# Designs tried in a protein design run: peptides against a protein of PDB entry 5JXT. Part 183

Target 1, 319 residues: chain A of PDB entry 5JXT
Amino acid sequence: SLLPKKEINVYIGMSEMQVKWYQKILEKDIDAVNGAGGKRESKTRLLNIVMQLRKCCNHPYLFEGAEPGPPYTTDEHLIYNAGKMVVLDKLLKRIQKQGSRVLIFSQMSRLLDILEDYCVFRGYKYCRIDGSTAHEDRIAAIDEYNKPGSDKFIFLLTTRAGGLGINLTTADIVILYDSDWNPQADLQAMDRAHRIGQTKQVVVYRFVTDNAIEEKVLERAAQKLRLDQLVIQQGRAQVAAKAAANKDELLSMIQHGAEKVFQTKGAFGTMAEKGSQLDDDDIDAILQAGETRTKELNARYEKLGIDDLQKFTSESAYE

## One batch from the design tools (peptide; made by RFdiffusion4, then SolubleMPNN)

Design b2_p23_3_s1 (from b2_p23_3, 11 letters changed)
Fold by OpenDDE base, seed 5:
Structure b2_p23_3_s1 (fold): chain B 319 residues (1-319), chain A 23 residues (1-23)
Amino acid sequence: as target 1 above (319 residues)
Amino acid sequence: MEEEERARREYERRRAERREAHR
């Protein structure tokens, strides 16, 4: 029988470099961030800020001129300059030791390029699929990963490309390196491993940058998922969840954690305390804290009705 | 500036070649 998937949000502090770049993004558009642009500030400008902040949460090297050099080298700096990479690096060692295989999903093909460089640097054998991968090459990569006795440990996928009905039940671990705005896209990605033919407990780790915009992206996705579930259950097909965030929602999301980011000198949380020197106990603590916060997050939305969920999309702009 | 840009482009090329070789 297929075991239920275990989903854990992994809350990760920013590296010092991420904090500096996050500050720089906010400062560049400070008038928009403070709401001083009023009615003149375009939704497009706020969406651009959101996209830059999400890039920062993923990896600072997604920005031009962020990678240290010359000389340009693939080295430990690729890991310690991004909190998610520090946690990923420790988690992958554990996953490999337990004899598991892992799918890593991202929204950003350019982040998969960084993850390929990381895999090469650590000597992890991998496959890759994104939106540009030819149909034949996609089949070949899936077959190479799924073959009996495959030495491919990691599959790197864009969430949307991985959603295309493929079977990856030869993996039992799923890492969502970032989240889709549509929670159904992430579910479809998880269902590549969590389906008929899976023999192991599927575990999903969702990486979330703590005290940053990604917490609000996650909250909005969780709210939307609960609303979609309730609409299906109640047969209320007319409750179109407002698919696109409004201007005030985007502004609130941008402002979330911004004050703390401006006050922070160095890294956040465990990244400030340990940096790249995270041990197995630090990882266990992060995973345990994440499991607790995941249960709390789910419990908040499970108690809400359709009308409350529709209001909360508007009221989270006032706190 | 030109030397740094050349070094960056060469590094990016070498990264791309390594990715292609390991896929």
Scores: peptide ipSAE 0.414, ipTM 0.904, DockQ to the pose 0.391
Fold by OpenDDE base, seed 1:
Formats: C-alpha cells, sequence, structure tokens
Structure b2_p23_3_s1 (fold): chain B 319 residues (1-319), chain A 23 residues (1-23)
C-alpha cells in the first residue's frame, strides 16, 4: 500500500544579501507598505511588491544587478547568498547519500535557471520541465528520469508544469522550493511522486522563508486548503473562498516581519549563526523545528470552522 | 557600464550554454 506522505515545512532564515534586498524592496514602495497610499493605491502595486518579496525569498539573483561581478563566476556565492540554497545544498547531499531521488518544484522558471547552474556547479545530474517545455521534450525528460538505472538525481519542475498528471514515482523526495497561492497546485505537484507505483515513503519538504512574506503565503494557502476540504465535506459548493487576496490582506502580508527586517543587521536565524557553515546537526534542528511548526500550523486550521476560515485572520494565534 | 554589461551578457550566455548541454 502507498504510505502516507510526510510533509514538513522547513523554515529558513534570510541571508544577509536577502535581508538587504528585502529592505530595499520595502523602502522603494514605503508609502505603499505603510498603507499611506490610501484608496488610490492599486491592488496591482501591492501584488507587484508581493511578487518582488517572494523573488527575494527565493534568491536575490532573480534581480537584475544582484549577482556579484565582474568577474561573473558560478561559485559558492550562489549558495550562501540565499538561505534556501544553503539548506538545499546540505539536504541534497543527505538525500543522495540515502539513495533517494528528488523532485524540486518552484513557481519561478528563472529560479529553475539558478537551480540548473547550481546542479552543474555541484555535479548533480538533472532533468528540467517548465511551462515552455514542448510536449515531446517533456515526455523525453520524464522517460529519461524514470528509466531503470537513470543517473538523473534531480528533476527540476515549475509547480504548474509538474501538475499536469505526470508520473514521477521513481523519486521519493519532493522539495517545494516555494509555495503556490493555491495549495491544490502544490498538492498536484507532490502527487507526481506520491502515486500508485511509489515503493518508498514520500517526504515533502516545503521551504518557507522565516519572518517574511512567505509565512503569510503559507498561512493563506493552509487556510484555503482547510476551507476547500470543509466545503467538499459539507457539500457547500457555494462557499467560494475568495480566490484573490484583497488589498488589506496583501498589505498585511507585506507588513509581516517588515519591522524585524528593517531592524536586522545581517542574516536571520540559523543563517545569522552559521550561514554556509550549517552542519548535519543544524539541518536536523531545522527539520525538527519545522516538523513542530508544521503540526502547530495544521492544528490551528483544523480547529477553525468555515466562517472563521473565510475571515483573513492576520493574527497569529500566538497571542 | 558598457564593459560590465558586456561581461554580464557573456556570463549569462555561457550559463545558458552550460544548462543546454546538461539537460
Amino acid sequence: as target 1 above (319 residues)
Amino acid sequence: MEEEERARREYERRRAERREAHR
């Protein structure tokens, strides 16, 4: 029988470079961030800020002129300048030593470009599929990854492109490098490995930048998922969860952790303490803390009714 | 600026070529 998937949110501090870029994004639109734009502030402006903050959480090199140079080199800076890359780099070494194979999902094709550069730099053999990948090339990549004795360790996918019903049960580890606004897209992605034909325990690592916009993206996605589940269970098809965040929700999400980001001189959390010097014990601590916070997050939303889940509660229930 | 931009474009090209060769 297929074992239940284990899902763990991995909460990761920003690197110093990410903090600096996160501050710069907030400062550029400070009037918007402070809600001073009033009724004239467009929802589009807030969505653009959210998009830039999410790019920062993924990798600062998603911004033009962020990559150090000249000379431009692919080197360790590709890793240590992004908290998620530091954790990924350690985690992939562990996954490989375990004889596991891994799917890495992101919403950003440009992040997959960085992950390809990383794979080449580390000597990881990989496949790639995104939204631009031709149908034939997609089939070829899947077949190459799934073939018996495939030397391809990593499959890089955009979340939406990976959602298209493909079977990747030859992988047992799933990394969601970022989270979709629609939790169903992430479920569809992880279900590429968690399907009939899987023989191993599927483990899903969801990377979440701590004290940043991504925590609120995750919370909103978890809220939506629980609401979708309750609506299905209760047969109340009319409870359309408001698919799109309103302006006040977006503003609250942008403001989340912003004060601490502005006060921070350097990196956050384990990235401040260890940075690229994370060892196996530090990774175990991050994973254990993540498992605890994941249980707490799930338990929070499991107690909520439909009416509560329809309200955007920005209030972390840690008051 | 022009030399830096040229160096950047050349680096980006070399990265793209490496990605294509490893897919």
Scores: peptide ipSAE 0.397, ipTM 0.899, DockQ to the pose 0.391
Fold by OpenDDE base, seed 2:
Structure b2_p23_3_s1 (fold): chain B 319 residues (1-319), chain A 23 residues (1-23)
Amino acid sequence: as target 1 above (319 residues)
Amino acid sequence: MEEEERARREYERRRAERREAHR
């Protein structure tokens, strides 16, 4: 029988470089961030800010001129300049030592380019599929990864490419490097490993930048997922959960953690304390804290009815 | 500026070549 997935959110502090870039993004559009634009602030402008903040949470090198150089080199700076990379680097060593194989999903093909450079730098053998990959090349990459005795450890995928019904049951670990706005897209990604033919316990690690916009993206996705589940269970007509965030929701999401980011000098959380010097105990502590916060997050939404979930703005999750 | 841009383009080219060789 297929074992249930173990899903944990991994809450990760920003690196010093991420904090500096996050501040710059907010400062560039400070009037929009403060809500001073009033009725005139376009939803498009807020969506652009959200997109830039999500890029920053993933990796600062997604911005032009962020990579250190000249000289331009692939080195440890690729890892320590992004909190998610620091955690990923330690987690992958552990996963490999356990004889597991891993799917890494992102919304951003340009992040997969950084992850390819990382894989090459660490000597990890990998496959890659994104939205631009030809159909034949997708089949070839899947077959190479799934081959008995394949030496390919990592599969890099865009979440969109993972939605294509691919079978990757030869992997038992799933890393969601970022979250989709649609929780069903992330579920579809997890279901690449969690299908008939899986023989291992599937573990899903969802990376979430702490004290940043990604917490609100996650909360909104969890709310929607719970609402969808309740609608299915109660046989109620799809209350078309307004798929797109409204302007006020986008503004609240942008403002989340912004004050603390502006006040912060250096890195956040474990990145401030340990930086790239995370040991195995630090990773265990991060995973344990993540498991606790995941249970707490789920328990908040499990107590809410359909009517509460429809009215629930991300602000009321803390009241 | 031109030397920095040339160095960036050369680095990006070498990165692309390494990625292609490891796919």
Scores: peptide ipSAE 0.321, ipTM 0.868, DockQ to the pose 0.442
Fold by OpenDDE base, seed 3:
Structure b2_p23_3_s1 (fold): chain B 319 residues (1-319), chain A 23 residues (1-23)
Amino acid sequence: as target 1 above (319 residues)
Amino acid sequence: MEEEERARREYERRRAERREAHR
């Protein structure tokens, strides 16, 4: 029988380098961030800021000139300069020791390039699929990963490319390195491992940068998912949740945690305390805190009706 | 500037070659 999947949001502090780049992104467009652009500020500019902040939450090396050098090297700096990589590096060691196999999803093919460099650096055998992968190569990668006795530990996928009907039930762990704006895309990604033919408990780790735009991306996705569920249950097909965030929603998302980011010298949270020196107890604490916050987030939206879920509460950065 | 750009391009090439060898 297929066991219910366990979903845990893993809240991860920014590294010092991520904080510096997050500040730089906000400072570059400070007038837009402060709402000083008024009615003249384009939705496109705000969307661009959101995209840069999400890139920063994933890895600072997604920016031109961010990678340290010359000399340019693949080394531990690839890990410690991104909070998500620090947690990933510890979590993958645990997953491997447990005899599990892992799917890693991202929205960003360029992040998969960093994850490939990481896999090579750590000696992890992997497969990769993104939106540019040829159909034949996609089949070959899936078959190689799924073959009995496959030595491929990791499958790297873009969420949309991985969502397309494939079976990856030979993996039991799913890491969502980032979240889609559409929660259904992430569910479709999870369902690559969580389907008929799975013999293990599927565990989904959703990485979320703490005190950053990704918390608001997650909240909006959770709100949308609950709304979609209630609309289906009530037969109210007309409640097409506005697929795109409005300007004020985008501004609120950009402003979330911005003040604390500007005040921060160094890294955030557990990344400030231990950085790359996280032990197994620190990982357990992060996972336990994440499980609690996941339950709280779900419980917040489960209490809301359709009319409440249609209202985006702009919790300002000042609450 | 030219030396840094050359070093970057060479590093990017070496990274691509390593990824291709491990896929």
Scores: peptide ipSAE 0.382, ipTM 0.894, DockQ to the pose 0.449

Design b2_p23_3_s2 (from b2_p23_3, 13 letters changed)
Fold by OpenDDE base, seed 4:
Structure b2_p23_3_s2 (fold): chain B 319 residues (1-319), chain A 23 residues (1-23)
Amino acid sequence: as target 1 above (319 residues)
Amino acid sequence: SAAEEAARRAYEEARRAARAAHE
């Protein structure tokens, strides 16, 4: 029988470089971040800020001129300049040592380019699929990864391209490097490994930049998922889950953690204490803390009814 | 500078070539 998947949110502090870039993004649009635009503030402007903040949470090198150089090199700086890469680098070593195989999902094809450079740098054999991958090349990559005795350790996928009905049950670990605005897209990605034909315990690690926009993206996704479940259970088909955040919701999400980011000199959390020198005990502590926070997050939304889940509770960044 | 931009482009091309060689 298929074992239930284990899902763990992995809360990761920003690197020093991420903090600096996150501050710059907020400062560039400070009037919009402070809500000074009021009714005149464009929803498009707020969406652009959210997208830049999400890029920063993924990797600073998604910005033009962020990569250190000249000389430009693929080196340890690719890892230590992004908190998610520091955790990923340690986690992949553990996963490989366990004889597991891993799917890594992202919303951003440009992040997959960075992950390819990382795989090459570490000597990890990988496959890649994104939204631009030709149908034939997509089949070839899946077949190469699923081949008996395949030496391909990692599969890099965009969440939406990976969601298209493929079987990747030859992997038992799923890393969601970022989250989709639609929690169903992430579930569909997980279900590529967590499907009939899986023989191992599937473990899903969801990376979440702590004290940043991604925490609110995750909360919103969890709220929506619970709402969708309750609507299905209660037969209330008329609750059109308004998938699109309003302006006030977007503003609240942008403001989340912004004050603490401005006050922070250097990196956040474990990234400030150890930087790239995370050991196995640090990873265990991060995973244990993540498992606790995951249970707390789920328990928060499980207690809410449909009417409560329809209300976006903007916890103000100042409450 | 134009030299830094040329160096960046050359590095991006080298990374693409390295990725393609691992396929």
Scores: peptide ipSAE 0.357, ipTM 0.888, DockQ to the pose 0.464
Fold by OpenDDE base, seed 2:
Structure b2_p23_3_s2 (fold): chain B 319 residues (1-319), chain A 23 residues (1-23)
Amino acid sequence: as target 1 above (319 residues)
Amino acid sequence: SAAEEAARRAYEEARRAARAAHE
């Protein structure tokens, strides 16, 4: 029988470099961030800010001129300059030691390029599929990963490319490096490992940058997922969740944690305390805190009705 | 500078070559 998935949100602080770049993104469009543009501020501008902030949460080297050099090198700076990479680096060592195999999903093919450089640097054997991968090369990569005794430890996928009905039940760990705006895309990605033929407990780690826009992306995705479930259960097909965030939702998402980011000198949370020197106990603490916050998040949305879930509850940052 | 851009390109090419050699 297929065991239920264990899903854990892993809340990760920004590195010092991420904080600096996050501040720079907000400062560049400060009038839009403060809502000073009023009704004239374009939804497109807010979407662009959201996309830059999400890039920053993934890795600062997604920006031109962010990578240190010359000389340019693939080195430890690739890891310590992104909170998610610091946690990933420790988590992958644990996963490998356990004899598990891992799928890593991202929305950003350019982040997969960074993850390839990381895999080469750490000596992790991997496969890759994204939106540009030819059909034949996709089949070859899947077959190479799934073959008995495959030495490929990691599969790197874009979430949408991984959603295409493929079977990856030879992996038991799923890392969502970032979240889709559509929670169904992430579920479809998880279902590549969590399918008939899986013999292990599937564990899903969802990386979420703490005190940043990604918390609001996650909340919105959880809200939408609960709404979709209630609509199906109640037969109320007409209550299509607004697929796209409105301007006020986008502005609220951009503003979330912005003040604290502006006040911060250095890194956030565990990244400020230990930087790249996380040990196994620190990882256990992060995972335990994440499991607690995941339960709290789910419990929040389970109590809400359809009418409440249709309202963007901007919990004011003041409660 | 032109030298920094050349260094960046050379590094991007080296990364691409390293990925291709790892597959």
Scores: peptide ipSAE 0.354, ipTM 0.886, DockQ to the pose 0.485
Fold by OpenDDE base, seed 5:
Structure b2_p23_3_s2 (fold): chain B 319 residues (1-319), chain A 23 residues (1-23)
Amino acid sequence: as target 1 above (319 residues)
Amino acid sequence: SAAEEAARRAYEEARRAARAAHE
């Protein structure tokens, strides 16, 4: 029988470079961040800030002129300048040592470009599929990854491209490098490994930048998922979960952790303490803390009814 | 500078070539 998947949110501190870029993004639009734009602040402007902050949480090299150089090199700086890459680098070593194979999903094809550079740098054999990949090339990549005795360790996918009904049960680990606004897209990605034909325990690691906008993206996604589940269970098809965040929700998400980011000199959390010098014990501590916080997050939403979840703003989770 | 931009482009091309050679 297929074992239930284990899902763990992995909460990761920003690198020093991410903190500096996160500050610059907030400072550039400080009037919008402080809500001083009022009714004149466009939803589009707030969405653009959210997208820049999410890019920063993924990797600072997603910004033009962020990469150090000249000379430009693929080196350890590609890893230590992004908290998610530091954790990924250690986690992939563990996954490989366990004889597991891994799917890595992102919303951002440009992040997959960075992950390709990383795979080349570390000597990890990989496949890639994104939204631009031709149909024939998708088939070839899937077949190359799934073939018996495949030496391809990693499959890099955009979450949307992974949604296309592909079977990747030859992988047992799923890393969601970022989260979709629609939790169903992430579930569909997980279900590429967690499907009939899987013989191993599927483990899903969801990377979440701690004390940043991604926590609120995760909370909103978890709320929506619970609401969707309850609507299905209760037959209340008319309870459309509000698909799009309003301006106030976007503003609250942008403001989350902003004060602490402005006050921070250097990196956050374990990234400040250890940086790239994370060991196996540090990874175990991050995973254990993540498992605890994941249980707590789920328990918050499991107690809520449909009416509570519909009224629930990200702020009311702490009242 | 124009030299820095040229160096960046050359590096991006080298990365693309390295990715294509790894496939």
Scores: peptide ipSAE 0.339, ipTM 0.883, DockQ to the pose 0.477
Fold by OpenDDE base, seed 1:
Structure b2_p23_3_s2 (fold): chain B 319 residues (1-319), chain A 23 residues (1-23)
Amino acid sequence: as target 1 above (319 residues)
Amino acid sequence: SAAEEAARRAYEEARRAARAAHE
C-alpha cells in the first residue's frame, strides 16, 4: 500500500545578501509598498513587486549584477548568499547518505540553472526538465532517472513541466524550492513521486523564506487548497473561480515582514547566527520547527468554513 | 563596462558548457 506522504514546511531565514536585495526591491517601489499610489497603483505593478520579492527569496543571483565578479566563479558564495541553498546543501548531503533520491521543483527555470551550477559544483549527478525541454528529451531524462541502478541522484524540474503526469516513483524525497500560487500544481508535482509504484515513505520539504512574502504565498495556497477541498466535498464547483489576488491582498503580502526586513542588519534567524556553518543539529531544529509550524498552519485552515476561506484574513501586516 | 559584460558572457558560456558536459 502507498504510505501517506509527509509534508514539512521548512522555514528559512534570508541571507544578508537577500535582506539587502529585499530592502532594495521595497525601496524602489516604496510608494506602492506604502499604498500611497492610491487608485492609480496598477495590479500589474504590485504583481511585479511580488515577482521580484519571490526571486529574492529564491536566490539573489536571479537579479542582473547581483552575482559577485569579475571574475565570475562557481564557488561557496553560490550557497551562502541564499538561505534556501544553505539548507538545501545540508539536506541533500543527508538525503544522499540515507540512500534516497530527490526531485527538486521550482517555478523558475533560471533557478534551475543555478541549481545545475550547484550540482556540478558539488558533483551531484542530475537530470533536468523544464517548459522548453523537447518531448523526446523529457522521455529520455525520465527513463535515465528511472533506470534500475541509475546514478542520477537529483531531478531538477519546473513545477509545470513536472505536472505532466510523469512517473518518478524512483525518488522518495521531494523538495519544493518555491511554491506555486496554485497549491494543486505543487500537489501534482508531489504526486510524481507519491503514486502507485512508490515503495518508500515520500517526504516533501517545502522551502519557505521566513519573515517574507513567501509565508503569505504559502498561507494563500493553504487557504485555497482547503477551499478547493471543501468545494469538492460540498459539490459547489462554482466557488473556486475567485482565486486571483486583489490589489489589497497583494499589498498586504508585499508589506508582510517588510518592517522587520528594513530594521534588519545582516541575515535572519539561523542564517544570522550560523550562516553557512549549519550543522546536523541545526537542520534537525529547522525541520522540527517547520513540522510544528506546518501543523499549526494546517490546523488554522481546517477549522474554517467556505465563507471564512473566501475572505482574505488580513491578519495584521505587523504580526 | 564592456569588459565586465564580456566577462559575464564568458562565465555564462562556461557554465552552459559545464552543464552540457555533465549530461
Scores: peptide ipSAE 0.285, ipTM 0.859, DockQ to the pose 0.481

